# Designs tried in a protein design run: peptides against a protein of PDB entry 1MQS. Part 203

Target 1, 223 residues: chain A of PDB entry 1MQS
Amino acid sequence: ILKMLFLNKDLNNNDNITTITDDIFNQQEIIWKVLILDIKSTATISSVLRVNDLLKAGITVHSLIKQDRSPLPDVPAIYFVSPTKENIDIIVNDLKSDKYSEFYINFTSSLPRNLLEDLAQQVSITGKSDKIKQVYDQYLDFIVTEPELFSLEISNAYLTLNDPKTTEEEITGLCANIADGLFNTVLTINSIPIIRAAKGGPAEIIAEKLGTKLRDFVINTNS

## One batch from the design tools (peptide; made by RFdiffusion4, then SolubleMPNN)

Design b2_p29_8_s1 (from b2_p29_8, 13 letters changed)
Fold by OpenDDE base, seed 5:
Structure b2_p29_8_s1 (fold): chain B 223 residues (1-223), chain A 29 residues (1-29)
Amino acid sequence: as target 1 above (223 residues)
Amino acid sequence: SIQYSTIINDGKSFIKKYNIHAVIEKYKS
């Protein structure tokens, strides 16, 4: 989420987490941006970030996507919204009206191919495709409270999820394997975590599977 | 075949970056 607020510029696989954090918080030049949210993402942001964090990230104004918003044609906008047809239409309308200078679009969960195509088609008609700078989604997001961060070295497994030939069964199987890995990590830490995951994607599936495994473990250990 | 997306692992999360401009160009032709 923090990287999103900084236009995903610090996404370097070779950078240490500590270095990334320091660079983010010590950034001398702040680019002021507008943050566009929906009801779901508002709850997410509120649970993870403080108001001061938004200000440090250069967020000067945040608004709901369905609200009437004043045009700020010289200000870049970050959208963090659900991947729905309605939200896509609103974004395109904002583009048509030159509401902002640049558009950084981040969907809260996986963007279906049909909606991606729809977005692209509509943008192509506007003639303003250059204003669309980024389109991301939260493919897998576990909200981890800093500073204790760990990652599973299973990045290669996720490439399989992008293969259009991947079946639902394969996806389910992969999610189960990821959940197993996380479960083992939790056992190593010897602490039961509160699980929070983005909705509508693999993260939710993994979270559910992990939750089930943890519940089963607790029940069996106490019996 | 157009590569529609790439998965990025930043160590904290997995995000998908879409090649939106490549997809847009498909509809401009």
Scores: peptide ipSAE 0.533, ipTM 0.905, DockQ to the pose 0.426
Fold by OpenDDE base, seed 4:
Structure b2_p29_8_s1 (fold): chain B 223 residues (1-223), chain A 29 residues (1-29)
Amino acid sequence: as target 1 above (223 residues)
Amino acid sequence: SIQYSTIINDGKSFIKKYNIHAVIEKYKS
C-alpha cells in the first residue's frame, strides 16, 4: 500500500508503516497527491493506514471515485479502485477534463484484457496518454516470515472466511484474490508447486483456483 | 506481439505492471 502511495517507487520496506512514513516524511521531499478510492479500497486502506499515515505519504486529499471531486490540475492522482468498466470510464473522464496532472492507476484486483484494451482505446482518443503514468493491478502486500513461509497479509481474511454472515460472493471474491496472490508468488519462485489444501473449506476453493491459474499459465506459456 | 504486463515482486509486495503505453500505441497506429 505504501509503495503505491509513493508511486510504486522502490522503498525500504524493512520497517513498519510508521517508521517508513516517518522516515520518508522527514528525509524526503513529499509529492502531494490525491487519492481516489472506491468503497472496497476505502475499507482496505482504512484497515492498514491511519489518517496521519496518509498525510505523511503525501496524500493531501482522498475521495471516492463516484463522488464529485474538485479539479486539481496541478496535482497528481493515485487511483486505487476496482477494475470495472464504470471506474475506467470515470478515470477516462477525469483525464479528459484535466482533473489532475498525472494519473497513477492501481486496480485492486486483476484487470481483464478486455478492460485493459478499453482503457487504452479510450485514452488513445483523448490525446492525453502522456498523463497516464502507471497502471498496476493486484497490489498485494506480503511478508516473508521464513524461506518457505509467507503471508499475503490480507486484512481480516480469516475472519471474513469464517464469519457466517459473509456472503458466498464475498468468500469467492476473497478466495480469488488470495489465489491471485499465490499465483504471482509462484511465478516469482519460478517453480510449479504441488498444491495442498484442507478439504471442505476456503482453502480448497483457493487451491482449485490457483491450480486452474497455474494450468492455464503453463498451457499458454508452452503453446 | 505486445508485452502487456510484467509481474513485480520486491519481497514485500507483488503487483502486475501493465505496459499501458504499448497498448495505447496499438490504437494510435
Scores: peptide ipSAE 0.532, ipTM 0.908, DockQ to the pose 0.507
Fold by OpenDDE base, seed 1:
Structure b2_p29_8_s1 (fold): chain B 223 residues (1-223), chain A 29 residues (1-29)
Amino acid sequence: as target 1 above (223 residues)
Amino acid sequence: SIQYSTIINDGKSFIKKYNIHAVIEKYKS
């Protein structure tokens, strides 16, 4: 998330959030940005960052994507929103209206191929593709805490998976997304792991889904 | 064939970057 706020540029990996923000804030060139959120990502940001952290990261204004927003044509915008058709259409409309100078788009979960192509097609028609600087998926942001240890850092995953009001379908969907993230990580490392998971819970579901994906991948790559 | 995305490891985290401009070019040509 912090990397996203700095336009996904390289940061000093040995510093904590406070040190990084202080160092950048004290630099001569602070890039002021607008942060565009939706309801879901607002909760995510609020759980990780304080208002002062946003300011130190160069976020001068933050607002909801569905709210009426004043044009700031000389200010770059960071979008951190769900990968939905509605949000894509709004982003494209913002692009058409020259609402911001540059667009840094970060989706909160995996962007499906059809939506990626839809975004690209719409942007191509506008003739303003140069303003689209980045498109990232923040849901696949794996945090490496130790040389052989990493985590997905999915916001509210524990609460969602353990909430008795959460439907089985919702749990299955979330587990599938987690498995997709793990699968991509495994491919990046280029090593097929032995999967271990606690039984009787979501971890087992994720492990099964990941195992299936890995097996299918091996079969398909060898065919 | 277009590479639609790549995973970036900066030593601390893994993020997925979409090759949006390559996909845009597909529709411009």
Scores: peptide ipSAE 0.544, ipTM 0.911, DockQ to the pose 0.489
Fold by OpenDDE base, seed 2:
Structure b2_p29_8_s1 (fold): chain B 223 residues (1-223), chain A 29 residues (1-29)
Amino acid sequence: as target 1 above (223 residues)
Amino acid sequence: SIQYSTIINDGKSFIKKYNIHAVIEKYKS
């Protein structure tokens, strides 16, 4: 996610997001950007980053893709949205309207070939293809702490899951986010894992959700 | 054949970069 916010440039990532943002803020000129999100990506960003982190990353404004947004023709835009026809059409419309100076498009999951071609075709018609700087699928970032061990770096996950004041809804939501992150990781490894989790705790909930996602994916890929 | 995408793994993140401009050129032509 941080890499996306810095236009997918190489970063010296460490285990502390704040340290990374502080270092960049102090050492490099900040490029101010707008961040365009949807409901799903908003949840993802909120689970990993704080508002202050966004600011330090040069995000001056963030908005929902379906909301009316003021034009900022001199400001580059980062899109982090679901790969849907609707979102693609909105992005193209924003391009046509010269809403931003540059377009850095990051999809939250795999972009199907048909949608990729649709995006390309529509952009080709606009004559403004030069403004499209990047198109990525942005998988959830993880930090490798040890061999074959990684962390999704979800803020306060342990505390939230173990706090007796945390509601069931909050736990379920957090577990879903974790499962999403793991799912994306699995897809990049091109291997279906055997899921192992301790029973009777949050890990079991996560495992169940991940299992469901994997099963659904296999079914959809084979149809 | 157009290479549509490349997976980038820096050990800390996985991203898929699409060769969008190559695909765009296909339609300009």
Scores: peptide ipSAE 0.519, ipTM 0.900, DockQ to the pose 0.400

Design b2_p29_8_s2 (from b2_p29_8, 14 letters changed)
Fold by OpenDDE base, seed 5:
Structure b2_p29_8_s2 (fold): chain B 223 residues (1-223), chain A 29 residues (1-29)
Amino acid sequence: as target 1 above (223 residues)
Amino acid sequence: SIQEYEIINDGTRYIKKYNIHSVINKYKE
């Protein structure tokens, strides 16, 4: 996320967020930017960054993509939004209207090929493709906290799974989402992991679901 | 063939960087 806020420049990842922001603030002129979010990305940003962190990163204004936003034609914009047709259309409209000087687009998940082509086609028609500086997506729906440890960033998963008021249906749904995330992660590693989970709890449910998905995948791929 | 994307590990996440201009240029033709 921090890298995104600094236009995906190489940052020294060995330092704390505060140290990185302070170093950049002291060494380089802060490039003021607008941050455009959606509901999902707002939650993500809020969970990781404080308001002061955004300011230190040069974010002067943050707004929702669906909100009416004033033109700032001399200010670069960072989009961190879901890869949807609606959001792409809004971005293109913002481009057409010269709402910002530069466009740094970061999708919160993988951008489907059809939407990539749609974005490219629409941008090509505007004649303003030079304003599109970057397009990124989140290739994997996980955060690497340690070299051998990752998180799926599912909001309140622990609380939901341990809340006695949570229904079985809600637990099952959450476990399915977790299993899907893990499955996607495993596919990128190109190896079948040994699954270990505590017995008698949600972890076992997740492990079983993941195991089933992996088995089905192996069977279908070798067929 | 210019790769349309690059997978980058920024230390915390795996992200895909698109060569968006390569894709855009396909439609200018």
Scores: peptide ipSAE 0.536, ipTM 0.912, DockQ to the pose 0.411
Fold by OpenDDE base, seed 2:
Structure b2_p29_8_s2 (fold): chain B 223 residues (1-223), chain A 29 residues (1-29)
Amino acid sequence: as target 1 above (223 residues)
Amino acid sequence: SIQEYEIINDGTRYIKKYNIHSVINKYKE
């Protein structure tokens, strides 16, 4: 998220992450930017960053993509939104209206090919493609916090799973999402993990779902 | 052929960087 807020600038590979962060904050001139969010990304940002952190990153204004926003034609914009047709149409409309000086687009999940093509097609007819500076998506839905620890960053997962008011359907859905995220993560490690989970709870459900996915994958890969 | 995307690991997450201009240029021809 922080890297996104700094326009995904290349980090010097020789520096520790802490040093890089300090250098970015202390040595680089703050570029003031607008941050455009949707409901989902707002929750994500709010869970990780404080308002003061946004300010330190040069975010002068943040708004929802569906809200009416004042034109700031001399200010670059960072979009951090879901990859939907609706959001793409809004971004293109913002481009047409010269809402901002530059567009840095970060999708919160993988951008489907059809939507990528749609975005490109719409931008091509505007004549303002030069204002599109970056297009990124979240290839994998996890964040590595430590070499041996990662998080799927699912909002309020612990609270939801432990809330007695949560329905079985909600639990099942959440467990499925978690299992999907874990599956994607495991595929990047290129090894079959030993799955351990507490019995009698959501963790067991997740473990079973993940195990099934892994087994199916192995069978399909060996075929 | 110019690769249309690059997978980047920034140490915390995997991000796909698109060469969006290469895709846009396909529609300008």
Scores: peptide ipSAE 0.522, ipTM 0.907, DockQ to the pose 0.429
Fold by OpenDDE base, seed 1:
Structure b2_p29_8_s2 (fold): chain B 223 residues (1-223), chain A 29 residues (1-29)
Amino acid sequence: as target 1 above (223 residues)
Amino acid sequence: SIQEYEIINDGTRYIKKYNIHSVINKYKE
């Protein structure tokens, strides 16, 4: 999060927030920025940073994405918001309105492909794509419980996948998300696994999807 | 596509950095 506030530049983050921010103030010119949040990210930021931390990070003002915000055309903006169609539309509208000088977009979770394409398409139409400086999303979180044992800790995944009332479309969607998370985890640990899954259920679907992704990746990497 | 982003682990967080302009350029052509 702190790195995000510094536009994802290289920082010596081995120290605490205070030390890092003090060093930046003393050694580098601070860049003043606007921070745009939503309800979810507000809670996240509040859990990690204090108001003084934001100021020391160069955040001149922070606002909710759905709030009416005054234009600051000479100030760069950091978006830290959920990857939703609504938020994308608002960002694009802000871009159209020249609300800020530069746009650093950080989605709080994985950006679905369809929304990525939607964002790109809308931005392309504005003719102001040069103002989009960065687009990041959060890597699907996983927990290392013990050596070589990982968990994605997706809330209610088991219940959803095993509920007889869950539709096929819902299962397919969730399995795709899980497969994406697992794929990314594999890349993170730099190890290609042998996939084992129980047959006849969602685990098999996930395994198949993951296998396909891994095979495609290997082929593309070697080409 | 895997070619359109890179996974970054800076020791404190895991993120995807998109090559957003490559994606945007598909619609400009």
Scores: peptide ipSAE 0.537, ipTM 0.912, DockQ to the pose 0.421
Fold by OpenDDE base, seed 4:
Structure b2_p29_8_s2 (fold): chain B 223 residues (1-223), chain A 29 residues (1-29)
Amino acid sequence: as target 1 above (223 residues)
Amino acid sequence: SIQEYEIINDGTRYIKKYNIHSVINKYKE
């Protein structure tokens, strides 16, 4: 996240966010930027960064992507939003209207190919492709905590799966998301894992979905 | 073929950097 706020430039490796922001603030010229978020990314940012951190990172203002935003044509913008058709359309519209000087787009999860193509196609029509400086996504939405332990960092997953008020559709959807995350993770291991899961619960559902994805992948890759 | 992306480790997560202009250029031709 911090790297994103600094336009994905190389940062000094430090585990302390405050130290990083302080060092940059004191030692480097601050580029003031606008940060555009959505509901999901707002939660993410709020969980990791304080207002002071944003300020020190050069974020002069942050807004929701769906909110009316004043044009700042001389200010670069960082988008950190979900990879949806709606958000892409808004970004393109912002581009068309010269809402900002430069566009640094960071999707909060993997950008589907169809949406990538859509973004590219729309941008190509605007004639303002030069303003698109970066496009990133969270390709692998997991954090490695230990060599043999990682987390997908899905918010409230446990609570959702164990809440009696949660619908079957919600459970199924969440399990699918988890399976997708795990699948992406497995792709980096370069081996087919043995899947173990507790029986009779969401873990089993996830395991089955993941297994199917892996099997399909192997078949498609070997074909 | 032109590589359209690269995988980057930001220290905690893996992100994909797109060569967006290469993709955009496909539509300009």
Scores: peptide ipSAE 0.531, ipTM 0.912, DockQ to the pose 0.463

Design b2_p29_8_s3 (from b2_p29_8, 16 letters changed)
Fold by OpenDDE base, seed 2:
Structure b2_p29_8_s3 (fold): chain B 223 residues (1-223), chain A 29 residues (1-29)
Amino acid sequence: as target 1 above (223 residues)
Amino acid sequence: MVQESTLINDGSSYIKKYNIHAVIEKYRE
């Protein structure tokens, strides 16, 4: 996330967020920019960064993508939003209207090929492709917190899974998403793990789904 | 042939960088 806020430049500091922002703030000229979010990414940013961190990263204004936003034609914009057709259309409209000087687009998850092509096609029609500076996505939806601990950035997963008002369908859907994330994580490891989960809860559901995915993968790989 | 994307490990996650201009060029021709 910090890398994104600094336009995906290499940061040589592996320290905590505060140390990194302080060092950059003190040593380098800050490029002021706008941060455009959606509901999902807002939750993600809020979980990792404080308002002061955003300021030190050069974020002068942050807003939701679906909200009416004032034009800032001399200010670069960072988009951190879900890869949806709706968001792509909004970005293109912002481009058409010269809402910002430059566009740095970061999708919160993998960008499907069809949406990539749609974005490219629409941008090509505008004649303003030079304003699109970067396009990134979160290829894998997990964060490495420790060498042996991985975290999926799924907002309010614990609360949702433990809320008595949550429907079975919602639980199943969330568990599927978690299992997908874990599966992707496992693929980066050189070994197939033994799955352990507490019985009688969401963890068991996740374990079962993950187990199925891993089994299918092994079968397909060995075939 | 121009590479359209690159996978990057930033130490905490994997991100994919797209060469969007390469894709845009396909629609200009």
Scores: peptide ipSAE 0.527, ipTM 0.905, DockQ to the pose 0.453
Fold by OpenDDE base, seed 3:
Parts: sequence; structure tokens; C-alpha cells
Structure b2_p29_8_s3 (fold): chain B 223 residues (1-223), chain A 29 residues (1-29)
Amino acid sequence: as target 1 above (223 residues)
Amino acid sequence: MVQESTLINDGSSYIKKYNIHAVIEKYRE
């Protein structure tokens, strides 16, 4: 996330956020930019960064993608939004209207091929492809905090799973999402784990789903 | 062969960089 705010430049990953922002703030000219978010990414940013961190990163203003935003044609924009057709259309419309000087697009999860092609096709028609500077996605929806500890950064997972008003369908859906994230992580490590989970709760559901995915994968890979 | 994307590991996360301009060029043809 911090790297994204600095236009995906190489940063020293051994330093904490405060040290990095202070060093950049003191040594380099601040590039002022706009940060465009959606509801999901707002929660993500709020969990990781403080208001002062955004300022030190050169974020002049942050807004929701669906909000009416004033044009800043001389200011570069960072999009950090979900990879949806709706968001892509809005980005392209912003491009058409010259709302910003440059577009740095960061999707919060993996960008499907069909949406990638849709984005490219629409941008090609505008004749303003030169303003699209970067397109990134969060290929794996987890953050590694330690070699053996990681977070999927699913917002309010604990609250959702423990809310008595949450339906079984909602729990199943959330567990499926968690299992997908874990599956992707396992594939990245290139090792099939032994799955252990507490019985009688969501963890068991997740474990079963993950186990099924892994078994299917192994069968297909050995075939 | 123009590489369409590159996987980047920054130590804490995995991100994918797309060569969007290569994809755009396919539609200008």
C-alpha cells in the first residue's frame, strides 16, 4: 500500500512506515496526488495508514470513486479500487474528461482477463492511453507479516462470523472467500500443508473447503 | 513475445504489474 502511494517506486522495505515517509518527505520533493478509493479499499487504507501518513505520502485529497469529484487536470491520480466493470467505466470516463493528469490504477484484487481487455479496449478508443501510467492488482489478497504468519485482510471477518444476525449463507460465503485466499497462499509457497482447525466453528468449514480445493488441485496436477 | 504481466513480490505482498499498453495496442490494429 505504501509503495502504491509512492507510485510503486522502490522503497526500502526494512523500514517502518513512519521512517519511510519521513525520509521521503525530507529528502525528496513531494509529488502531490489524488487518491481515489471505494468502500472496500477505504477500510484497508484506514487500517494501515494514519491521516498524517497520507499527507506525508503527498496525498492532497482522497475521495470515493462514486462521489462527484472536482477535476484536477494538473494532478496525478492514484486509483485503489475493486476490479469491477463499474469502476473501470468510471476510470475511463475520468480519463475522457481529463479529470487528472496521470492515472495510476491499482486494483484491490486480481483483475480478470475480460476486465483487463475491456479496460484496454475502452482506453484505446479515447486516444489518451499515454495518461495511463500504471496498472497493478493485488494478485494475492494477503499480507505477510511474518514468515509463518499472514493476514488475508478481510474486513470485519471476526464481527461477521460472530454476529448472531449473520445468516448461514453469509458465513458460508465468507468462509469460501477465506479458503480461496488460503489456497492462493499455499500455491505461492508451493507446499501442500497439513490442515488443522478447531472443530465446531467457521474454521472447520474453511478447512474443509480448503482441503477440497487442494485435493482437486493435486489430482489435476498429477493427471 | 511481449510479456503481458509481471508478478512482483515486495516481501509483504504479491502484486501483478500489467503491461496495459501492450494490450491496448492489440485493439488499435
Scores: peptide ipSAE 0.547, ipTM 0.912, DockQ to the pose 0.442; fails the geometry check
Fold by OpenDDE base, seed 1:
Structure b2_p29_8_s3 (fold): chain B 223 residues (1-223), chain A 29 residues (1-29)
Amino acid sequence: as target 1 above (223 residues)
Amino acid sequence: MVQESTLINDGSSYIKKYNIHAVIEKYRE
């Protein structure tokens, strides 16, 4: 989601951790944009980001896709909306009316082939395809819920990871166990999580291991 | 054949990037 707000210019396939910090925002050029949401994506954004994060990402204004929106022909727009025929029609209509300068379209879930073709067909008729800069979808559906705290019930995990007497092998083993537990949790809830972890410590190791497990799972599921 | 989509890990989730212009060109012909 953060990468989306920065027009996905710094995407890295090797990354599996996202951290919302001032440092990350300071490393990016601020491009002022409009963010267009629907009810579902509004809930998602609100669960993941703080209000100030939108400003840091260069979001000057955000609106619902079904709301009447004033034209901002010199401002690029990020759409983060459900892949529905209705939303596609609205996007195309916005394109026809030159409501924004550029269109970065991110669907909240997998875009069906028929809707992809419908979008393409409609855009082709407008003659304004050059304004469509990006089209993404969330290949794996994830659910963002209210914050929850849970425990894997691993005895003294934090103490073990921070004890100077703990061996590297013990740390690696414990991190693997934690990653396994988290992975099993993901499978249980049947939702792919956004992984956030502090860098430079055991949390990052766990995140990397979890990411690998998730990638393997995705490959096996889609094969 | 031009690839129409690619799978990307953006560091927080898995997304698919579409080559939308390739699909658009199909309808212009």
Scores: peptide ipSAE 0.505, ipTM 0.895, DockQ to the pose 0.404
Fold by OpenDDE base, seed 5:
Structure b2_p29_8_s3 (fold): chain B 223 residues (1-223), chain A 29 residues (1-29)
Amino acid sequence: as target 1 above (223 residues)
Amino acid sequence: MVQESTLINDGSSYIKKYNIHAVIEKYRE
């Protein structure tokens, strides 16, 4: 997330957030930027960064992508939003209207090929492709917090899973998302892990879903 | 062949960088 806020420049990963922001603040001119978020990314940012961190990163204004935003044609914009057709259309519309000087697009999850092509096609028609500076996605929907410990950055997962008012459909959907995230993680370690989960709860559901995905994957790769 | 994407480890997560301009050029012909 910090890397995104600094336009995906190389940062020393061994430093904490405060040290990184302080060093950049002291050594380089702050590039003021606008941060465009959606509901999901707002939760993600709030979980990792404090308001002061955003300011130190040069974020002067942050807004929701679906909100009416004032044009700032001389200011670069960072988009951190879900990879949806709706968001892509909004970004392209912002591009057409010259709402910002430069566009740094970061999707909160993997960008499907069809949406990538749609984005590219629409941008090509505008004639303003030069304003698109970066396109990134969160290929793996997790953050490493400690060695061998990671988070999927799912907001309020604990609350949702433990709230008696949560519907079975909501739980199932959340568990599916978690399983997908875990599956993506497993693919990066190039090994099939032993899955351990507590019985009688959501963890078991997640484990079963993950197990199924892994089995299906193994079958498809060995055929 | 211009690579369309690159996987990057930023120390906390894995992100994919897209060469969006390479993709855009396919639609300008």
Scores: peptide ipSAE 0.535, ipTM 0.907, DockQ to the pose 0.447

